# Peptides against a protein of PDB entry 5HOI, part 245

Target 1, 351 residues: chain A of PDB entry 5HOI
Amino acid sequence: FRYMPFSPAGTPFGFTDRRYLTMNEVGYVSTVKNSEQYSITVSFFDVGRFREYHFEDLFGYDLCFLNEKGTLFGQSKTGQIQYRPHDSIHSNWTKIIPLQAGERITSVAATPVRVIVGTSLGYFRSFNQFGVPFAVEKTSPIVALTAQNYRVFSVHYSQFHGLSYSLSELGTSSKRYYKRECPLPMSLPNINSDMKKDANLDYYNFNPMGIKSLFFSSYGDPCIFGSDNTLLLLSKWRSPEESKWLPILDSNMEIWKMSGGKETTDIHVWPLALAYDTLNCILVKGKHIWPEFPLPLPSEMEIRMPVFVKSKLLEENKAILNKKNEIGADTEAEEGEEDKEIQIPVSMAAE

## One batch from the design tools (peptide; made by RFdiffusion4, then SolubleMPNN)

Design b1_p24_1_s2 (from b1_p24_1, 10 letters changed)
Fold by OpenDDE base, seed 4:
Structure b1_p24_1_s2 (fold): chain B 351 residues (1-351), chain A 24 residues (1-24)
Amino acid sequence: as target 1 above (351 residues)
Amino acid sequence: ESDKLYEQILKSLEERKKKREELE
């Protein structure tokens, strides 16, 4: 296993000179390799709220986190981080994170009030938005971070224990844990099944954990989207004994439904954010599971608990077709394919 | 074939979005 730099919804270069460093509901950050330099562009979905900007990167930033106030960059090997406010009134700042021999920054996160750096040795470093340090904590090795306001969702990896997660609040004087290195019930990429397609090998070399993205919902719930294309939401996290991961969307199942039950390998969901009851995502077309250039417009996919099994739905659809064929011998009624959207009762999402 | 399926799924997502916005 190799620790790789993680950024939310970041893409590999693949065979290209360009990639997305990160993307979310605010926008997307791209980098283009020009010899030994990089050109970084910070783009926004709300073009009325923010102006796109670019700069030359001499350091080769491989970590990024975008929020509504600025962009955090990091270089995994050198330990350099840079925060760039979107507003030109506020100054950029740069800092070097001290790294031990072989240590890497594995993830960075930024909110309007906090900057967080996680490392392959499990150093958790917290700063304010101006780069003033609060604390350094030693945890299990950090593989992914996201943050919202004062809250941090961290994913940890141990060779012995697999994936774990923490949920913490970074106050002014202290860190509070809601969850501390609890087991994360996310499936790791199956190298033998998922890597049969060369196109996926590049992605899993870039992101060995298969965590496509990590974010907080609009309600402040931790979300993770893994290699299985299932959106997991941490519910009831304020009550440690009641907290559970909910599979709130199987995006492969939703694509399968919307396709009329066709198996496809050329359409993929790329997660951006969870806004209310919808996954903001990029619908990706092609062999690569990640978006290429130009970035397609975001789509909204309604969250749906995976209550139905494909086999049962196929049996039910066959039974409906057989009944229609038994009744429909006499009447040429072109009754359109009403997509019987089985309304899953909202009550199951609230438990 | 993949193109038609992609457009079908995009259209389905847009129609579902519109239906939600009409119910709010």
Scores: peptide ipSAE 0.573, ipTM 0.935, DockQ to the pose 0.659
Fold by OpenDDE base, seed 1:
Structure b1_p24_1_s2 (fold): chain B 351 residues (1-351), chain A 24 residues (1-24)
Amino acid sequence: as target 1 above (351 residues)
Amino acid sequence: ESDKLYEQILKSLEERKKKREELE
């Protein structure tokens, strides 16, 4: 297994000279190769609130985290990190994270009050927003991080135990765990099924865990979106005994419903954030499961527990079609049957 | 075909958004 740098909703270069370093509800960060240098652009969805900015990257930043106050960059091999506020009130700062031989920064996260760095050896490093260190903790190898305010959601990997997660709060004097290296019930990418398409091989080489993104919801619940295109939400995390992962959206099922029951391989959901009861996402068209350039406008997909089974919906539709054919024997109107949307009963749209 | 399905899904998402905004 090879540890790769992870950023929320980051995309590979593929066969291009450009990629997204990260994207979320605030905006998107892109990088373009220019000879031995990179040009980074920080773009925002709310153009009235924030101004787009760019800079030359001489370090080759491969880690990024965007929040409402600034952007954190990291270089996985050198250990260099840079924080750039969006406003001119606060100065940029840089720091080198000490790395052992073969250690990599695997993920970075930033809130308006905390900066977090996770490594392939499981070093968890915490800082304030000015880069002043609080603590270093040794955990299982960190593969992904996100943070909101003082809370951190971390994903860990063990060769023997697979994926685990932690949920912690970084106070001023101490770290509190709500969850500590608990099993994460997320499916890993199935190399044999998902890699049969050459277009997906580049993505799984870029992101071996298949974690497309992780974030906190607007209510402060940890969310993860895996290779199975299912949004998982950690419910009741304040009650250790009651806490559970809820599959709150099967995006493949929702695409299938909205397509009128057509199987498609060229339409994909790319997750940004969970705002209230809607997944903010990019609807991607094409062979690649990730957005290309230019970035499409975000879409909102309502969360729904996957209660419906495709087989039952297909049986119900066959039963409706058979009843229409039994009744329709007397009226000659050959209205072409092919384009009839699966009438999802209105009752199933309201529950 | 893929382009038509993409536009259909975008339209469906927009119509669902509009219905939510009408209920708030």
Scores: peptide ipSAE 0.575, ipTM 0.936, DockQ to the pose 0.794
Fold by OpenDDE base, seed 3:
Structure b1_p24_1_s2 (fold): chain B 351 residues (1-351), chain A 24 residues (1-24)
Amino acid sequence: as target 1 above (351 residues)
Amino acid sequence: ESDKLYEQILKSLEERKKKREELE
């Protein structure tokens, strides 16, 4: 296993000179290789609210987190971080995070009030929005971070125990845990099944955990979107005994439903955020599971518990077709081989 | 084929969005 820098919905370079460092509901951050330098662009979906900006990156930032007030950048190897407010009122600041030999920054997160840095050795570093440090804590190795307001959702990895998660609140005086290194019921990428296509190898080399994104919902619930394309939501996290992960969307099932039951390998959901009952996402066309350039417009996919099994739907539709053919044997209607879209029962489209 | 299917899925998402906005 190799610790890689994680950013929410970040994409690999692949064979290109360009990638997305991060994207979410606010916008997207891209970087372009220019010889030994990088050009970074911070773009927004609401072009009326924010002005796009760019700068030259001499450090090779490989970590990014975008929020409504600014962008946090990090360099995983050197420990350099930079915060850039979107407004011109607040100044940019830069800091070097002290790293031990072989230690990497694995993830960064920023809210309007907190900056968080996680490392491959499990150092959890917290700062205010001005880069003033609050605390350093030693945890299990951190592989992903996200934050909303004062709350932090962290994902940890152990070779022996797999994935775990923490949910904490970074108050002014103290850190509170709601969940502390609890088991995360997310499947790791199956290298043998998922890497059958060379196009996926580049992605899993970039992101070995297969965590496409990590965010808080609009209601403040932790969400994770894994390599299985299932959105998990942590429900009832304020009550430790009642807290559970809910599989609130199988995006592969939803694509299959909307395709009329056609199996496809060239259409992918790329997660951005969960707003109320809709997954904000990019619908990606092509062999790569991640968006290329230019970025398509975001789509909204309604959340639905995966109650139905594809095989049962196919059996039911086959039984309906067989019954229609038994009844239709008396009417020689040469209705041509129109691609009979699998009629998903209206009950299954409403549930 | 993939292009037609992509446009079909986009249209389905837009139609579902419009139906939600009409119910609110």
Scores: peptide ipSAE 0.573, ipTM 0.936, DockQ to the pose 0.767
Fold by OpenDDE base, seed 5:
Structure b1_p24_1_s2 (fold): chain B 351 residues (1-351), chain A 24 residues (1-24)
Amino acid sequence: as target 1 above (351 residues)
Amino acid sequence: ESDKLYEQILKSLEERKKKREELE
């Protein structure tokens, strides 16, 4: 296992000179390699609210976090971080995070009020929006971070215990934990099953944990989207005994339903955010599980708990087709080979 | 074939979005 820089919904270069550093509901950050330099572009979905901007990157930023007020950049090896407000009224700031030999920044997060840096040695560093430090805490190795307002969702990795998570609030005087290094019930990428396509090998080399993204919902619940394409939401996190991870969407099941029950390997969901009851996502076409250039418009996918077993739906549809064929044997109606969309029962479309 | 299926899924997502917007 190697600690790699993680950014929410970041993509690999693959065989190209360009990638997305991060994307979410606000927009997307891209980088293009030009000889020894990089050109970074910060783009927005709401073009009326925000103006796209670009700059030359001499440092090779490999970490990014976008919010409504600015963009945080980081360089995993050098420890350099830069915050760029979207509004020109506020100044950019740069800082070097001290790193030990072999230590890497593994993830960064920024809200309008906090900046967070996590490392491969488990150093958790907190700052205000102006880069003034609050504290340094030693935790288990950090592999991913996200933040909303004063709250931080952190994912940790141990060789002995696997994945864990923390949920904390960064007040002015103290850090409060709602959850501290609790087990995370997320499946790691299965090298033998998921790597059967050469196109996926590049992604898992880029992101060994298979965490496509993590974010807070519009209600402030921690969400994670893994390599299994299932959206997990942490429910009731304010009540330690009642807190649980809910599988609120199987995106592979939803694609399968919308396809009329066709198996596909060339359509993928790329997660951006959870807004109310909808997953904001990019519907990706192609062999790669990540979006290429240009970025398609975001789609909205309704959350639905995967209560239905795919095998039962296939058996029920097969039974309906067999009954129609038994009844239809007496009427020679040349109903042409119209693509019989599997009528998903309206009850399964309304829940 | 993959392109037709992609457009079908995209259209299904757009139609579901319109139905939500009509119910609000």
Scores: peptide ipSAE 0.574, ipTM 0.936, DockQ to the pose 0.804

Design b1_p24_1_s3 (from b1_p24_1, 12 letters changed)
Fold by OpenDDE base, seed 1:
Structure b1_p24_1_s3 (fold): chain B 351 residues (1-351), chain A 24 residues (1-24)
Amino acid sequence: as target 1 above (351 residues)
Amino acid sequence: DDDELFEQILKSLEKRKLERKLLE
């Protein structure tokens, strides 16, 4: 197994000289390879609130985290990190994270109040927004990080135990755990089934864990979107005994419903954030499961528990269509564009 | 066509977004 640098919703280069380093609800960070250098652009969805900016990257940043106040960059091999505020009021700062032989920075996260660095050896390093260190903790190997305010959601990997997660709060004096290296019920990418398409192999080589993104919801719940295209939300995390992962959206099922029950392989959901009851996402068309350039506008997909069975929905829809055809013989009803969408039973739209 | 299907899905998502905004 090889530890790869992870950034939320980051894309591979593929066969191109450009990729997204990260994207979320705030915006997207792109990098373009130009000879021995990279050009980085930080773009925003709210163009009225933020101004796009770019700079030359001499270090080859392969880690990124975007928030409402700035962008954190990291270089996985050298241990260099840079924080760039979006405003001109605060200065940029750079720091070198000390790495052991073969150690890599695997993920970085930044909030307006904290900077977090995780490594392939399980070093968890915390800083304030000015790069002042708080602590270094040794954990299981960190493969992904996200943070909101003072809270950190970390994903860990063990060769023996697979994926685990931690949820912690980084106060001024101490780290509190709500969850500490608990089992994460997320499936790893299946190399034998998914690697039949070359495009899936390229993505697997970029992201072997298949974690497309992880974020906190607008309500502060940890969310993860895996290779199975299911959005998992950690519910009741304040009560350790009651905490559970909820599959709040099967995006493949939702695409199937909106398709009128057609199986498709060339339409993909790329996760950005969970805002209230909607997954903010990019709907992607094509062979690649990730967005290309230019970035499409974000879509909002309503969260829905995957309680429906495809076979049952197809039988119910056939029964409805047969009844409409039996009744529709006698009434000149207006040619309304019949929404080819599978009608969800009204009884389940209220839960 | 995958293009027609993609546009149908986008239209469905936009419709649902509008319906939610009318209920708020």
Scores: peptide ipSAE 0.455, ipTM 0.900, DockQ to the pose 0.832
Fold by OpenDDE base, seed 4:
Structure b1_p24_1_s3 (fold): chain B 351 residues (1-351), chain A 24 residues (1-24)
Amino acid sequence: as target 1 above (351 residues)
Amino acid sequence: DDDELFEQILKSLEKRKLERKLLE
């Protein structure tokens, strides 16, 4: 297995000279390759609150994390990290993370108060927003990080144990664990079934874990969106014994419902964030499961527990259509564009 | 058509967003 640099909702170059380093609810960071250099642009969805900025990258940053106060960049091989505040009042800082032979930075995260670096050897490094180090901890190999305020969600990989996760809080003096290397019930990409399309192989080579993104919800719950296009939320994480992963959205099922029960291969959900009861996402059209350039406007997809069977919903929808046609035989059919969407029975929305 | 289907899904998402904002 090869550890690859992970950034939340980062995209591969594919056949292009440009990619998204990261994207979330705040904005998106793009990089364009120009010979031996890169041009990085930090763009925002709220153009009234933030101003887009760009800079030349001589290091080839392959890791990124965007927050409301700044952008963290990292170079997986050299160990260089850079934090760039969005506000010009605060200075940029650069640091080199010491790496062992063959060690890579696999993920970085930043909040307004913390910077976190995770490595392929399981070094977890924490800093404040000014790059002052707090601690170095040895964990299982880190494959993904996200953070909100003082809280860190980390995903780990072991060849023997598969995926695990930790949930920790980085106080001023100590790290507290809510969860420590607990099993993560996420499906890994299936090379044999999913790799029939060349585009899927390119994405697998970029991200072999299939973790499209991970984030904290607006309520501060850890979320992960895997290759199965299911949004998992960690519920009750404050109670170690009661904590469980909830599949709160099957995005393929939602696309299927909205399509009127059509199987689609070229419509994809790209996750950004979970805001209340809605997945903020990019709806992607095309062969690539990731957004191209320019970035489409974000969509909001309501979370729904995947409790429905496609066959039953099709039977129920057919029964509703047949009843409408039986009743509509006597009244002038107002050719209202019938919502081609498969409606969920109201009786099951309340459980 | 994948275009028509994509636009249908976008329109559905926008409709649901509007309906939610009217219920808040």
Scores: peptide ipSAE 0.500, ipTM 0.918, DockQ to the pose 0.827; fails the geometry check
Fold by OpenDDE base, seed 5:
Formats: sequence, C-alpha cells, structure tokens
Structure b1_p24_1_s3 (fold): chain B 351 residues (1-351), chain A 24 residues (1-24)
Amino acid sequence: as target 1 above (351 residues)
Amino acid sequence: DDDELFEQILKSLEKRKLERKLLE
C-alpha cells in the first residue's frame, strides 16, 4: 500500500496530459502538463456568479480543494500549499508545511474559515483562511479530508485496523470530536476481481482507497462515495449511540433500473455533492470510470435506499408486461413510449 | 447500443427532475 494524494472527485491523467484536480457542486479544477510546468484552470458551474481563472503552476500541485470563496492547492511531497481566493480583493498566500522524511500531505481541505492539512504520518494541521496556524494534532494516518464551515470529516487508515473516520468541529479555542477514529464500514477496492480492466488499474494506482469523493451534504451530514458506487451518509452523528452509516444510493442499481434491467460496464456515476435528496453527479460514458474532457453537464440522481433485489424486480416487471399484453389484445397498440425504466411497485415506495 | 442506453438514462434523469419541479 502507498499513501497517495487525495482530492474530492479528482481524476488521474491516464494517457492524457490533463486531469481534474478536484470537482464538486461549485465547479471543477483542471491541470494541464506543459513540459516542466502545469497550467491550472478553476472553472465554475454558475458562470453568472463566478469568473473562470487560470495560472501557471511551477510546483506541480497534486492536491486541491474548491469552495465558494477560494481554492486550496497542495504539493504532497514538498509540503507547499497555496490558497487562492476567487475574488481579487483578497490576496493569495503560500505556506510550506514541515514534513518529516517520507511524510507526505495526503489530503487538504478548505472552508471560508478554515484550512486543514492531513499527512501520511497522521499530522492534522489546522489554519484559518489566512494561513495562520491554530493547532497540530497527531492522529492515525490521514487518507482523505473534507470540511464544511467549522466541521471536518477525516478518513484514516491503519495497516492493522483498516479504515476509520473522525468527525470534528474546529472552534476558535479547541477541537471537538463528535466521532474519533471510529470504524468506517466501507469496502476497499478488490485488486483481484476488478483489475481485469486496465482502466481500473490506473484508477487504483491513483486512488488505492477507492474513495471517489468525500463531502458534506447540504444538511451538513458526512458523505462518502466508494469504489462500490454506493453513497454512504452518516446519520444521527450528533448522538454517538444512534449514529449509523446509511447506504442512501446504489448508483449501479439506479443505472440498472433506468436501463430497463440491462447490465452495462461503460456507464458510470461520478459524485460531486449531495444537495437535499439528490446526488449531484457527472454521468460518464466510456471505459474510464471518471469524466474526461470536456466535462459533461452535471446530472441529479434521487437518493433511494437499496432495498430491492434485481431478480424480484425483473420478475415483477415481466408480470406487469404480461398483464399489459393480456389487456392490450383488444385495444390498438398506441405506440406510447414504453417507459423502458423498471418501475418500483408503489407498495414498496410507501414504507 | 451503449450510446442509445446513455441517452436513455440522461432523458430518464431529466424527466424525473422535471416531475420533481412540477410537484414543488
């Protein structure tokens, strides 16, 4: 296992000179390799609210976090970080994070009020939006970070204990834990079964944890989207005894329903954010599980608990089609657009 | 065809989005 730099919904270069450093509901950050330097572009979905900007990157930033106020960049090996406000009123700032021998920055996060840096040795470093340090804490090795306002969702990895998570609030004087290094019930990518496709190997080498994205919902709940394409939401995290991970969407199951029960391998969901009851995502066509260039428009996928069995839904849908054919023998076949989608029986939608 | 299937899924997502907005 190697600690790799993680950014939410970041993509590998693959066979190209360009990739997405990060993407979310605000926009997307791309980098293009130009000989020994990189050109970074920060693009937005709301072109009326924000203006696209670009700059030359001489450092080779491999970490990124985008928010509504600015973009945080990081270089995993050198420890350099840069914050760039979207508004020209505020100045850019740069800082070097002190790294030990073999230590890497593994993830960075930024909110309008906090900057967080996590490392492969488990150093958790917190700053304000101006790069003034608050604290340094030693945790288990950090593999992913996201943040919203004062809250931080961190994923940790131990060779002995696997994946764990923490949920914390970074106040002015102290860090409060809601969850501290609790077991994370997420499956790791299966190297032996999934690596039969070269595209999966390239992604695994880029992101060995298979965490496609990590974000807070619009309600402030921690969300994780793993290699199994299931969206997990941490429910009731304010009550330690009641807190549980909910599988709120199986995106493979939703694609399967919308396909009319066809198995496909070349349609993928790429997660951006959870807004209310919908996963904001990029629907990806092709061999790569990640979006290419140009970036498609975001889609909205309604969240649904994966309580259905494919075999039962296929049997029920066949029974409905057979009944329609028995009734339709006497009425002219209006060429109604047969809703090729597998409908959920109304009786199961009401529980 | 994977292209036809992809367009079918996009149309289904757009239809569902429109149906939700009409119920709000």
Scores: peptide ipSAE 0.494, ipTM 0.916, DockQ to the pose 0.826
Fold by OpenDDE base, seed 3:
Structure b1_p24_1_s3 (fold): chain B 351 residues (1-351), chain A 24 residues (1-24)
Amino acid sequence: as target 1 above (351 residues)
Amino acid sequence: DDDELFEQILKSLEKRKLERKLLE
């Protein structure tokens, strides 16, 4: 295992000169290789609210976090970070994070009020939006960060203990933990099963944890989307004894239902955000599990707990089709567009 | 065809989005 720079919904270069550094509900940040330098573009989904901007990157930023007020960039090896407000009212600022020999910045996060830097040695560094430091804490090695307002969701990795998570609030005077290095029940990528396609090997080399994204929901609940394409939500995190991870969406199962029960290998869900009861995502067509250029329009996928078994749904649909064919010998089949979707039994939607 | 299947899934997602907006 090696610590790689993580950004929410970031994509690899693959065989191209361009990639997405990050994307979420606000927009997407792309970088293009131009000889020895990079050109970065910050693009937005709401083009009426925000103006697209670009700049030359001489540092090779490999970390990014986008919010409604600005973009945080980081270079994992040098420790350089830059914050760029979207407006021209606030100035850009740069800082060098001191790194030990072999230490890397593994993830960065930014809100309108906080900047967070996590490292491969487990240094957790907090700043205000102007780059003024609050504290440095030593934790287990950090592999991913996201933040909303004053709240931080961090993912940690140990070779002995696997994945853990923390949920903390960065007040003005102190850090509060709601959860501190608790076990994270997310499956790691299975190298032997998933590596059958070269595209999956490229993605694994870019992101060995298989965390496609992590974010806070619109209600402020921590969410994580792993290599199994399942969205996990941390429920009841304010009550330590009642807190649990809920599998709120199996995106492979939803694609399978909408396909009429067809197995496909070249349609993928790329997560952006959770807004209320819908996963904001990019539906991707192709061999790569990540979006290419140009970026498709975002889709909204309704959350549904994975309580159904594919075999049972196929048997029930066959039984319904057989009954329709037995009854339909006497009634003119109106050529209604047969809803090619696998019907979910109403009795199981009420539990 | 994977292209036809992709367009079918996009139309399904758009239909469901419209149905939700009509219930709000």
Scores: peptide ipSAE 0.456, ipTM 0.902, DockQ to the pose 0.822

